# Peptides against a protein of PDB entry 5ONS: the designs that were tried, part 63

Target 1, 181 residues: chain A of PDB entry 5ONS
Amino acid sequence: MFKKFDEKENVSNCIQLKTSVIKGIKNQLIEQFPGIEPWLNQIMPKKDPVKIVRCHEHIEILTVNGELLFFRQREGPFYPTLRLLHKYPFILPHQQVDKGAIKFVLSGANIMCPGLTSPGAKLYPAAVDTIVAIMAEGKQHALCVGVMKMSAEDIEKVNKGIGIENIHYLNDGLWHMKTYK

## One batch from the design tools (peptide; made by RFdiffusion4, then SolubleMPNN)

Design b2_p16_2_s2 (from b2_p16_2, 6 letters changed)
Fold by OpenDDE base, seed 1:
Structure b2_p16_2_s2 (fold): chain B 181 residues (1-181), chain A 16 residues (1-16)
Amino acid sequence: as target 1 above (181 residues)
Amino acid sequence: PQPQEVTDEEVEAEYA
């Protein structure tokens, strides 16, 4: 989603959300990420305005105090930014790729099944379309936010093709955007 | 679970 994303070229505008809209978004976030509920008031304090940075390709980035928190495309599901995920690593289920897959993930490539089934990888139960944090063998922090394109069961059984779609990865255009006030 | 304090530099260095 952000492989060729550039703040200068791809950001259109920024709008401040109304209170009612913010409430709806918060409810959606809790539905998507139940583990975030105890922390949502810390992440999105009531006293702080919530903004959406509108980008090309129907991408919207939810921000508070300049921090990029979540994003979505075409009003689909919200994804946490890697930066938020690093602070709250428990808000997504995890998958772990082997060390050999790291360089490909960091180039924006989708995650192939063998990178999730090989020694060094850890594949946890997850249904297709689940948003997941991609961890890596021997690393502490997530390098990617992805979406299961196959269930964990099918990844193990078929073990070929795209297992997880790469949505947002370390050092992509969104990562380099850092803040937006 | 508790939030983690982490910097951009720490993560970037980990994957450098």
Scores: peptide ipSAE 0.813, ipTM 0.978, DockQ to the pose 0.984
Fold by OpenDDE base, seed 3:
Structure b2_p16_2_s2 (fold): chain B 181 residues (1-181), chain A 16 residues (1-16)
Amino acid sequence: as target 1 above (181 residues)
Amino acid sequence: PQPQEVTDEEVEAEYA
């Protein structure tokens, strides 16, 4: 989603949200990520304005005080940014790729099944379309936010093709955006 | 679970 993203070229405008809209978004976030509920007031304090940065390709980034928190495309599901995920690593279920897959993930490649079933990888139960945090062998922090394209069960059985779609990864265009005020 | 304090530099260094 952000492989060729550039803030100067791909941001269209920024709007400040009304209180009623913010309430609706918070409810959506709790529904998607139940584990975030106790922390949502810390992440999005009521006294702080919430903004949407509108980008090309129907991408919207939710920000508070310039921090990029969540994003979505075409009004689909929200994804946490890697920065938010690093602070709150429990808001997504995890999957772990082996060491050899790291360089490919960091280039924006989708995650193939063998990278999730090989020694060093860890595959946890998850249904198709689940948004997941991608961890790596020998590393502590997530390097990618992805979406299961196959269930964990099918990844183990088939062990061929795209297991997880790469949505947002370390050092992509969104990562380099840092803040937006 | 508890939130973690982490910097961009720490994560970038981990994957450098």
Scores: peptide ipSAE 0.813, ipTM 0.978, DockQ to the pose 0.983
Fold by OpenDDE base, seed 2:
Structure b2_p16_2_s2 (fold): chain B 181 residues (1-181), chain A 16 residues (1-16)
Amino acid sequence: as target 1 above (181 residues)
Amino acid sequence: PQPQEVTDEEVEAEYA
């Protein structure tokens, strides 16, 4: 989603959300990420305005105090930014790629099944379309936010093709935005 | 689970 993304070229505008819209978004976030509920008040304090940064390709980024928290495309599901995920690593289920897959993930490549079934990888139960944190062998922090394109069960059985779509990865265009006020 | 303090530099260095 952000492989060719550049803040200067791909951001259109920024709008401040009304209270009722914010409440709706918070409810959606809790539905998508139940583990975030106890923390949502510190992530999105009631006293702080919430903004949407509108980007090209129908991308919207949810921000509070300039911090980029979540994003979505075409009114689809929200994804946490890697930066938020690093602070709250439990808000997504995890999958772990082997060491050899790291360089490909960091180039924006989708995660192929062998990178999830090989020694050094760890594959946890997950259904198709589940948003997941991509961890890596020997590393502490997630390098990617992805979406399961096959179930974990099918990844193990078929073991070929795209297992997880790479949505947002370390050092992509979104990562380099840092903040937006 | 508890939130983690982490810097951009720490993560970037981890994957350098």
Scores: peptide ipSAE 0.815, ipTM 0.978, DockQ to the pose 0.984
Fold by OpenDDE base, seed 4:
Structure b2_p16_2_s2 (fold): chain B 181 residues (1-181), chain A 16 residues (1-16)
Amino acid sequence: as target 1 above (181 residues)
Amino acid sequence: PQPQEVTDEEVEAEYA
């Protein structure tokens, strides 16, 4: 989603959200990420305005006090930014790729099934379309936010093709967009 | 679970 993204070229405008819209978004976030509920007031304090940065390709980034928190495309599900995920690593279910897959993930490549079934990888139960944190063998922090394109069960059975779509990864265009006020 | 303090530099160094 952000492989060729540049803040100067791909941001269109920024809007401040009304309280009713913010309430709806918070409810959606709790529904998508139940583990975030106790922390949502810390992440999005009621006293602070919430903004959406509108980008090309129907991408919207949710921000509070200039911090990029979540993003979505074409009014689909929200994804946490890597920065938010690093602070709250429990808000997504995890999958772990082997060490050999790291360089490919960091180039923006989708995660292939063998990188999730090989020694050093850890594959946890997850349904198709689940948003997941991609961890790596021997590393502490997530390097990617992805979406399951196959269930964990099917990844193990088929073990070829795209297992997880790479949505947002370390050092992509969104990562380089530090803040936006 | 508890939130964690982490810097950009820490994560970038981990994957350098």
Scores: peptide ipSAE 0.814, ipTM 0.978, DockQ to the pose 0.969

Design b2_p16_2_s3 (from b2_p16_2, 7 letters changed)
Fold by OpenDDE base, seed 3:
Structure b2_p16_2_s3 (fold): chain B 181 residues (1-181), chain A 16 residues (1-16)
Amino acid sequence: as target 1 above (181 residues)
Amino acid sequence: PEPQEITDEEVDAEYA
């Protein structure tokens, strides 16, 4: 989603949200990520304005005080940014790729099944279309936010093809955006 | 679970 993203070229405008809209978004976030509920007032304090940065390709980034928190495309599901995920690593279920897959993930490549079934990888139960945090062998923090394209069960059985779609990864265009005020 | 304090620099160093 952000492989060729550039803040100067791909941001269209920024809007400040009304209180009623913010309430609706918070409810959506709790529905998607139940574990975030106790922390949502810390992440999005009521006294702080919430903004949407509108980008090309129908991408929207939710920000508070310049911090990039969540994003979505075409008004689909929200994804946490890696920065938010690093602070709250429990808001997504995890999957772990082996050491050899790291360089490919960091280039924006999708995650192939063997990288999830090999020694050093850890595959946890998850249904298709689940948004997941991608961890790596020997590392402590997520390097990628992805979406299951196969269930964990099917990844083990088939063990061929794209297991997880790479949505957002370290050093992509969103990562380099840092803040937006 | 509790939130973690982590910097960009720490994560960058981890994957350097």
Scores: peptide ipSAE 0.774, ipTM 0.975, DockQ to the pose 0.946
Fold by OpenDDE base, seed 5:
Structure b2_p16_2_s3 (fold): chain B 181 residues (1-181), chain A 16 residues (1-16)
Amino acid sequence: as target 1 above (181 residues)
Amino acid sequence: PEPQEITDEEVDAEYA
């Protein structure tokens, strides 16, 4: 989603959300990420305005005090930014790729099944379409936010093709957009 | 679970 993203070229505008819209978004976020509920008031304090950075390709980034928190495309599901995920690693279920997959993921490549089933990988139960944090062998922090394109069960059984779609990865265009005020 | 203290530099260093 952000392989060719550039803040200067791809941001269209920024809008401040109304209270009612913020409430709706918070409810959506809790529905998507139940584990975030106790922390949502800390992440999005009532006193702080919530903004949406509108980008090309129908991408919207939710921000508070310049921090990029979540993003979505075409009003689909919200994804946490890697920075938010690093602070709150429990808001997504995890999958772990092996060491060999790291450089591919960091190039924006989708995660292939063997990278999730090989020694060094850790494959956890997850349904298709689940948004997941991609961890890596020997590393402590997520390098990617992805979407399961196969269930964990099918990844293990089939072990061929794209297991997880790479949505947002370390050092992509969104990562380099550190803040937006 | 509790939030984690983490910096960009720490993550960048992990994957350098």
Scores: peptide ipSAE 0.776, ipTM 0.975, DockQ to the pose 0.963
Fold by OpenDDE base, seed 4:
Structure b2_p16_2_s3 (fold): chain B 181 residues (1-181), chain A 16 residues (1-16)
Amino acid sequence: as target 1 above (181 residues)
Amino acid sequence: PEPQEITDEEVDAEYA
């Protein structure tokens, strides 16, 4: 989603959300990420305005006090930014790629099934379309936010092709967009 | 689970 993204070229405008819209978004976030509920008031304090940065390709980034928290495309599901995920690593279910897959993920490549079934990888139960944190063998922090293109069960059975779509990864265009006020 | 304090530099160093 952000492989060729540049803040200067791809941001269109920024809007401040009304309270009713913010309430709806918070409810959606709790529905998508139940583990975030106890922390949502810390992440999005009521006293702080919530803004959406509108980008090309129908991408929207949710921000509070200039921090990029979540993003979505075409009014689909929200994804947490890597920076938010690093602070709250429990808000997404995890999958772990082996060490050899790291360089490919960091180039924006989708996660292939063998990188999730090989020694050093850890594959946890997850359904198709689940948003997941991609962890790496020997590393402490997520390097990627992805979407399951196959269930964990099917990844083990088929073990070829794209297992997880790479949505947002360390050092992509969104990562380099540090703050936006 | 508890939130974690982490910097960009720490993550960058981890994956350098």
Scores: peptide ipSAE 0.775, ipTM 0.975, DockQ to the pose 0.966
Fold by OpenDDE base, seed 2:
Structure b2_p16_2_s3 (fold): chain B 181 residues (1-181), chain A 16 residues (1-16)
Amino acid sequence: as target 1 above (181 residues)
Amino acid sequence: PEPQEITDEEVDAEYA
């Protein structure tokens, strides 16, 4: 989603959300990420305005105090930014790629099944379309936010093709935005 | 689970 993304070229505008819209978004976030509920008031304090940064390709980024928290495309599901995920690593289920897959993930490549079934990888139960944190062998922090394109069960059985779509990865265009006020 | 304090620099260094 952000492989060719550049803040200067791909951001269109920024709008401040009304209270009712914010409440709706918070409810959606809790539905998508139940583990975030106890922390949502910390992440999105009631006293702080919530903004949407509108980008090309129908991408929207949810921000509070300039921090990029979540994003979505075409009114689809929200994804946490890697920066938020690093602070709250439990808000997504995890999958772990082997060491050899790291360089490919960091280039924006989708995660192929062998990178999830090989020694050093760890594959946890997950259904198709589940948004997941991609961890890496020997590393402590997520390098990617992805979406399961096959179930964990099918990844193990078929073990070829795209297992997880790479949505947002370390050092992509979104990562380099840092903040936006 | 508890939130974690982490900097961009720490993550960047981890994957350098």
Scores: peptide ipSAE 0.775, ipTM 0.975, DockQ to the pose 0.967

Design b2_p16_2_s4 (from b2_p16_2, 5 letters changed)
Fold by OpenDDE base, seed 1:
Structure b2_p16_2_s4 (fold): chain B 181 residues (1-181), chain A 16 residues (1-16)
Amino acid sequence: as target 1 above (181 residues)
Amino acid sequence: PEPQEVTDEEVEEEYA
């Protein structure tokens, strides 16, 4: 989603959300990420305005105090930014790729099944379309936010093709955006 | 679980 993303070229505008819209978004976030509920008032304090940075290709980024928290495309599901995920690593289910997959993920490549089934990888139960944190063998922090294109069961059984779609990865255009005030 | 303190530099160095 952000492989060729550049803040200077791909951001259109920024709007401040009304309180009713914010409330709806918060409820949606809790539905998507139940583990975030105890922390949502800390992440999005009532006293702080919530903004949406509108980008090309129907991408929207939720921000509070300049921090990029979540994003979505074409009014689909919200994804946490890697930066938020690093602070709250429990808000997504995890998958772990082996060491060999790291450089491919960091180039924006989708995650192939063998990188999730090989020694050093860890594959956890997850349904198709689940948004997941991509961890890596020997590393502490997530390098990618992805979407399961196959269930964990099918990844293990079929073990070929795209297992997880790469949505947002370390050092992509969104990562480099860092803040927006 | 508790939130974690982490910097951009720490993660970038981890994957350098």
Scores: peptide ipSAE 0.811, ipTM 0.978, DockQ to the pose 0.983
Fold by OpenDDE base, seed 4:
Formats: C-alpha cells, structure tokens, sequence
Structure b2_p16_2_s4 (fold): chain B 181 residues (1-181), chain A 16 residues (1-16)
C-alpha cells in the first residue's frame, strides 16, 4: 500500500472529525481489536482532536496530535501503523517469518508460504482476511502489518504462493511519514 | 499486557 508512497506527492488534504464520527470509529476499533479497549483513552484522549489525512488511492490515515495511529483504504478495515503496533504489540495476532524472508518483506514483497512454514518461522491459527503483525526470527519488534490471504491451516497444507499480503512495512512511505498536523 | 516504550532508531537498528 505504501511502497511508492510519498507524503509530498500523495497527501491530498486533512479534515478534523466531529465527535459523533470519532465515537463511531472508536467503536469500530474496539470491534476489530478488542485488546485495544483498555488503552484507547490513552491512544485517543477525549480532549484531543482526531483528524483524517486523505491520500491518493483512497487511503485515509487517522491521526491524533500529529501522531499517525491507524489507516484504511476505500473505507475498509483499519490497520494500525507500525509505530502504534510497536507500542501496543498485543493489539494484533502475530505471525513470524524466518530470517531469510526479512529482506523480501522489507522490500515490500508479499509473504510466501515457505517463509511461514520453514524452520525459524512460527505460524499461529488465523482465518483468511485476518490483519496480523509480522514478526521475524530473532527479532523483537514487528517489521510489517499484513493480511492473511490464506488461512494458517491452508498455508501449512498448500505451502505455496502468497500466504500473507504485505500492507505496511518498516521503512516504507508511511514509516517515513513520521507526523502530520 | 502493558504498552512498551520504543524508538524509531531502536527498530531501524534491529533490522539494519
């Protein structure tokens, strides 16, 4: 989603959200990420305005005090930014790629099944279309936010093709967009 | 679970 993203070229405008819209978004975030509920007031304090940065390709980024928290495309599900995920690593289910897959993920490549089934990888139960944190062998922090394109069961059985779509990864265009006010 | 303090530099160095 952000492989060729550039803040100067791809941001269109920024809008401040009304209270009712913010309430709806908070409810949606809790539904998508139940583990975030105890922390949502800390992440999105009631006293602070919530803004949406509108970008090309129907991308929207949710921000509070300039901090980029979540994003979505075409009013689909929200994804956490890597920065938010690093602070709250428990808000997504995890998958772990092997050491060899790291360089490909960091180039924006989708995660192929062998990188999730080989030694050093860890594959946990997850349904297709689940948003997941991509961890890596021997590393502490997530390097990617992805979407399961196959269930964990099918990844193990088929073990070929795209297992997880790479949505947002370390050092992509969104990562380089540190703040926006 | 508790939130964690982490910097951009820490993660970037981890994957350098």
Amino acid sequence: as target 1 above (181 residues)
Amino acid sequence: PEPQEVTDEEVEEEYA
Scores: peptide ipSAE 0.811, ipTM 0.978, DockQ to the pose 0.985
Fold by OpenDDE base, seed 2:
Structure b2_p16_2_s4 (fold): chain B 181 residues (1-181), chain A 16 residues (1-16)
Amino acid sequence: as target 1 above (181 residues)
Amino acid sequence: PEPQEVTDEEVEEEYA
């Protein structure tokens, strides 16, 4: 989603949300990420304005105090930014790629099944379309936010093709955006 | 689970 994203070229505008809209978004976030509920007031304090940065290709980024928290495309599901995920690593279920897959993930490549079934990888139960944190063998922090394109069960059985779609990865255009005020 | 303190530099260095 952000492989060729550049803040200067791909951000259109920024809008401040009304209280009622914020409440609706918070409810959506809790529904998508139940583990975030106890922390949502810390992440999105009531006193702080919530903004949406509108980008090309119908991408919207939810921000508070300039911090990029979540994003979505075409009003689809919300994804946490890697930066938020690093602070709250429990808000997504995890999958772990092997060491050899790291360079490909960091180039924006989708995660192939063998990178999730090989020694060093760890594949956890997850249904298709689940948004997941991509961890890596020998690393502490997530390098990617992805979406299961196959269930974990099917990844193990088929073990070929795209297992997880790479949505947002370390050092992509969104990562380099850092803040937006 | 508890939130984690982490910097951009720490993660970037981890994957450098």
Scores: peptide ipSAE 0.812, ipTM 0.978, DockQ to the pose 0.984
Fold by OpenDDE base, seed 3:
Structure b2_p16_2_s4 (fold): chain B 181 residues (1-181), chain A 16 residues (1-16)
Amino acid sequence: as target 1 above (181 residues)
Amino acid sequence: PEPQEVTDEEVEEEYA
């Protein structure tokens, strides 16, 4: 989603949300990510305005005090930014790729099944379309936010093709957009 | 679970 993204070229405008809209978004976030509920007031304090940075290709980034928190495309599901995920690593289920897959993930490549079934990888139960944190063998922090394109069960059975779609990865255009006020 | 303090530099260096 952000492989060719540049803040100077791909951001269109920024709007401040009404309180009723913010409430709806918070409810949606809790529904998508139940583990975030106890922390949502810390992440999005009631006293702080919530803004949407509108980008090309129907991308919207939710921000508070300049911090990029979540993003979505075409009003689909929200994804956490890697920066938020690093602070709250428990808000997504995890999958772990082997060491050899790291360089490909960091180039924006989708994650192939063998990178999730090989020694050094860890594959946890997850249904298709689940938003997941991509971890890596020998590393502490997530390098990617992805979406399961196959269930974990099918990844193990079929073990070929795209297992997880790469949505947002370390050092992509969104990552380099550190803040936006 | 508790939130973690982490810097951009720490993660970037981890994957450098």
Scores: peptide ipSAE 0.810, ipTM 0.978, DockQ to the pose 0.986

Design b2_p16_3_s1 (from b2_p16_3, 6 letters changed)
Fold by OpenDDE base, seed 4:
Structure b2_p16_3_s1 (fold): chain B 181 residues (1-181), chain A 16 residues (1-16)
Amino acid sequence: as target 1 above (181 residues)
Amino acid sequence: MDELLEEVEKEYEEYF
């Protein structure tokens, strides 16, 4: 989603949200990520304005105090930014790729099944379309946010083709935005 | 850049 993304070229506008809209978004976030509920007032304090950075390709980034928290495309599901995910690693279920897959993931490539079934990888139960945090062998922090394109069971059995779609990864255009005030 | 960002970038520095 952000492989060719550049803040200067691809950000269109920034809008401060009304309280009713914020409440709706918070409810959506809790529905998508139940584990966030106890932390949501910390992540999005009532006293702090919530903004949406509108980008090309119908991408919207939810921000508070300049921090990039979540993003979505075409009013689809929200994805946490890696920056937020690093602070709250539990908000997504995890999958772990082997060491050899890291360079490909960080080039924006989708995660192939062998990178999830090989020694050094860890594959956890997950259904198709689940948004997941991609961890890496020997690393503490997630390197990617992805979407399961096969169930964990099918990844293990078929062990060929795209297991997880790469949505957002370290050092992509979204990562380089850092903050937006 | 805060401490967490520095940790992550250091952790993956060989790939950047």
Scores: peptide ipSAE 0.740, ipTM 0.953, DockQ to the pose 0.710
Fold by OpenDDE base, seed 3:
Structure b2_p16_3_s1 (fold): chain B 181 residues (1-181), chain A 16 residues (1-16)
Amino acid sequence: as target 1 above (181 residues)
Amino acid sequence: MDELLEEVEKEYEEYF
């Protein structure tokens, strides 16, 4: 989603949201990520304005106090940014790729099934379309946010083709934004 | 920079 993304070229504008809209978004976030509920007032304090950074290709980034929190495309599901995920790693279920897959993930490549079934990988139960944090062998912090294209069961059974779609990864255009006010 | 940000970038520095 952000492989060729550049802030100066791909951001259109920024709007401040009304209170009622913010409430609706918070409810949606709790529905998508139930574990976030106790932390949501810390992540999005009631006193702080919530903004949407509108980008090309129908991408929207939710921000508070200049911090990039969540993003979505074409009014689909919200994804946490890696920056937020590093602070709250429990927001998403995890999958772990082997060390050899790291360079490919960080080039924007989708995660192939063998990279999730090899000795250095760890594959946990997850259904198709689940948004997941991609961890790496020997690393502490997530390197990617992805979407399951196959169930964990099918990844193990078939072990061929794209297991997880790469949505957002370290050092992509979203990562380089750092902050936006 | 942010301390957590520095930790992550240090962890993956060989790939940047």
Scores: peptide ipSAE 0.739, ipTM 0.953, DockQ to the pose 0.696
Fold by OpenDDE base, seed 5:
Formats: sequence, C-alpha cells, structure tokens
Structure b2_p16_3_s1 (fold): chain B 181 residues (1-181), chain A 16 residues (1-16)
Amino acid sequence: as target 1 above (181 residues)
Amino acid sequence: MDELLEEVEKEYEEYF
C-alpha cells in the first residue's frame, strides 16, 4: 500500500473530525480490535483533536497530535500503523517469519508460505483476512502489518504461494512519514 | 526524541 508512497506527492489534504465522527471511529476500532478498548482513551484522548490525512488511492490516515495511528483504504478495515503497533503490540495477532524472509518483507514483498513454516518462523492460528502483525525471528518489534491470504492451517498444509499480503512495512512510505501535524 | 523508534530502526538497521 505504501511501497511507492511519498508524503509530498501522495497526501491530498487533512481534515479535523467532528466529535460525533470521532465517536463513531472509536466504536469501529473497538469492534475491529476489542483489546484496544481499555487503551483507546490513552491513544485518542478526548481532549485531543483527531485528524484524517487524505491520500491518493483513497487512503486515509487517522492522526492525533501528529501521530499516525491507523489507516484504511477505500473505507475498508482500519490497520494500525507500525508506530502504534510498536507501542501496543497486542492490537493485532502475531505471525513470525524466519530471518531469511526479513529482507523480502522489507522490500514490500508478500510473505510466502515457506517463510511462515520454516525453522525460525512461528505460525499461529488465524483465519483468512485476519489483519496480523508480522514479527521476525530474532527481532522484538513487528516489521510489517499484513493480511492473511490463507488460513494458518492452509499455510501449513499447502506451504506454497502467498500466505500473507504485505500491507505496511518498516521503511515504507508511511513509515518515513513519521508524523503529520 | 523517540526512543522506541530508535530501538526499532537500530534493530533492523542492517536492512535499511
């Protein structure tokens, strides 16, 4: 989603949300990520304005005090940014790729099944379309936000093809954006 | 300064 993203070229505008809209978004976030509910007032304090950075290709980034928190495309599901995920790693279920997969993930490549079934990888139960945090062998912080394109069970059984779609990864265009105030 | 950011970038620096 952000492989070729550049803040200067791909951001259209930024709008500040009304209180009612913020409440709606918070409810949506809780629905998607139930575990975030106790933390949401910390992540999005009521006193702080919430903004949406509108980007090309119908991408929207939810921000508070310049922090990039969540993003979505075409009003689809919200994804946490890696920056938020690093602070609240429990927001998403995890999958772990082996060390060899890291360089490919960080080039924007989708995660192939062997990278999830090999020694050093850890594959946890997850259904198709689940948004997941991609961890890496020997690393503590997520390097990617992805979407399961196969169930964990099928990844293990079939063990070929794209297991997880790479949505957002370290050093992509969104990562480089850092902040937006 | 963002210490967490620095930790992450250091952790993956060999790939950047």
Scores: peptide ipSAE 0.739, ipTM 0.952, DockQ to the pose 0.713
Fold by OpenDDE base, seed 2:
Structure b2_p16_3_s1 (fold): chain B 181 residues (1-181), chain A 16 residues (1-16)
Amino acid sequence: as target 1 above (181 residues)
Amino acid sequence: MDELLEEVEKEYEEYF
């Protein structure tokens, strides 16, 4: 989503949200990520305005105090930014790729099944379309946010093709967009 | 400067 993203070229505008809209978004976030509920007032304090940065290709980034928290495309599901995920690593279920997969993930490549079934990888139960944090062998922090394109069961069984779609990864255009105020 | 950010970038620096 952000492989060729550049803030200067791809941001259209920024709007401050009304209270009612913020409430709706918070409810949606809790629905998508139930574990975030106890932390949501810390992440999005009531006193702080919530903004949406509108980007090309129908990408929207939810921000509070300049921090990039979540993003979505075409009003689809929200994804946490890696920056938020690093602070709250539990908001997504995890999958782990082996060391050899790291360079490909960080080039924006989708995650192939063998990279999730090989020694050094860890594959956890997850259904198709689940948004997941991609961890790496020997690393502490997530390198990617992805979407399961196969169930964990099918990844293990079939072990061919795209297991997880790469949505957002370290050093992509969103990552380089440190803040937006 | 963000310490967590620096930790992450240090962790993956060989790939950047």
Scores: peptide ipSAE 0.739, ipTM 0.952, DockQ to the pose 0.748

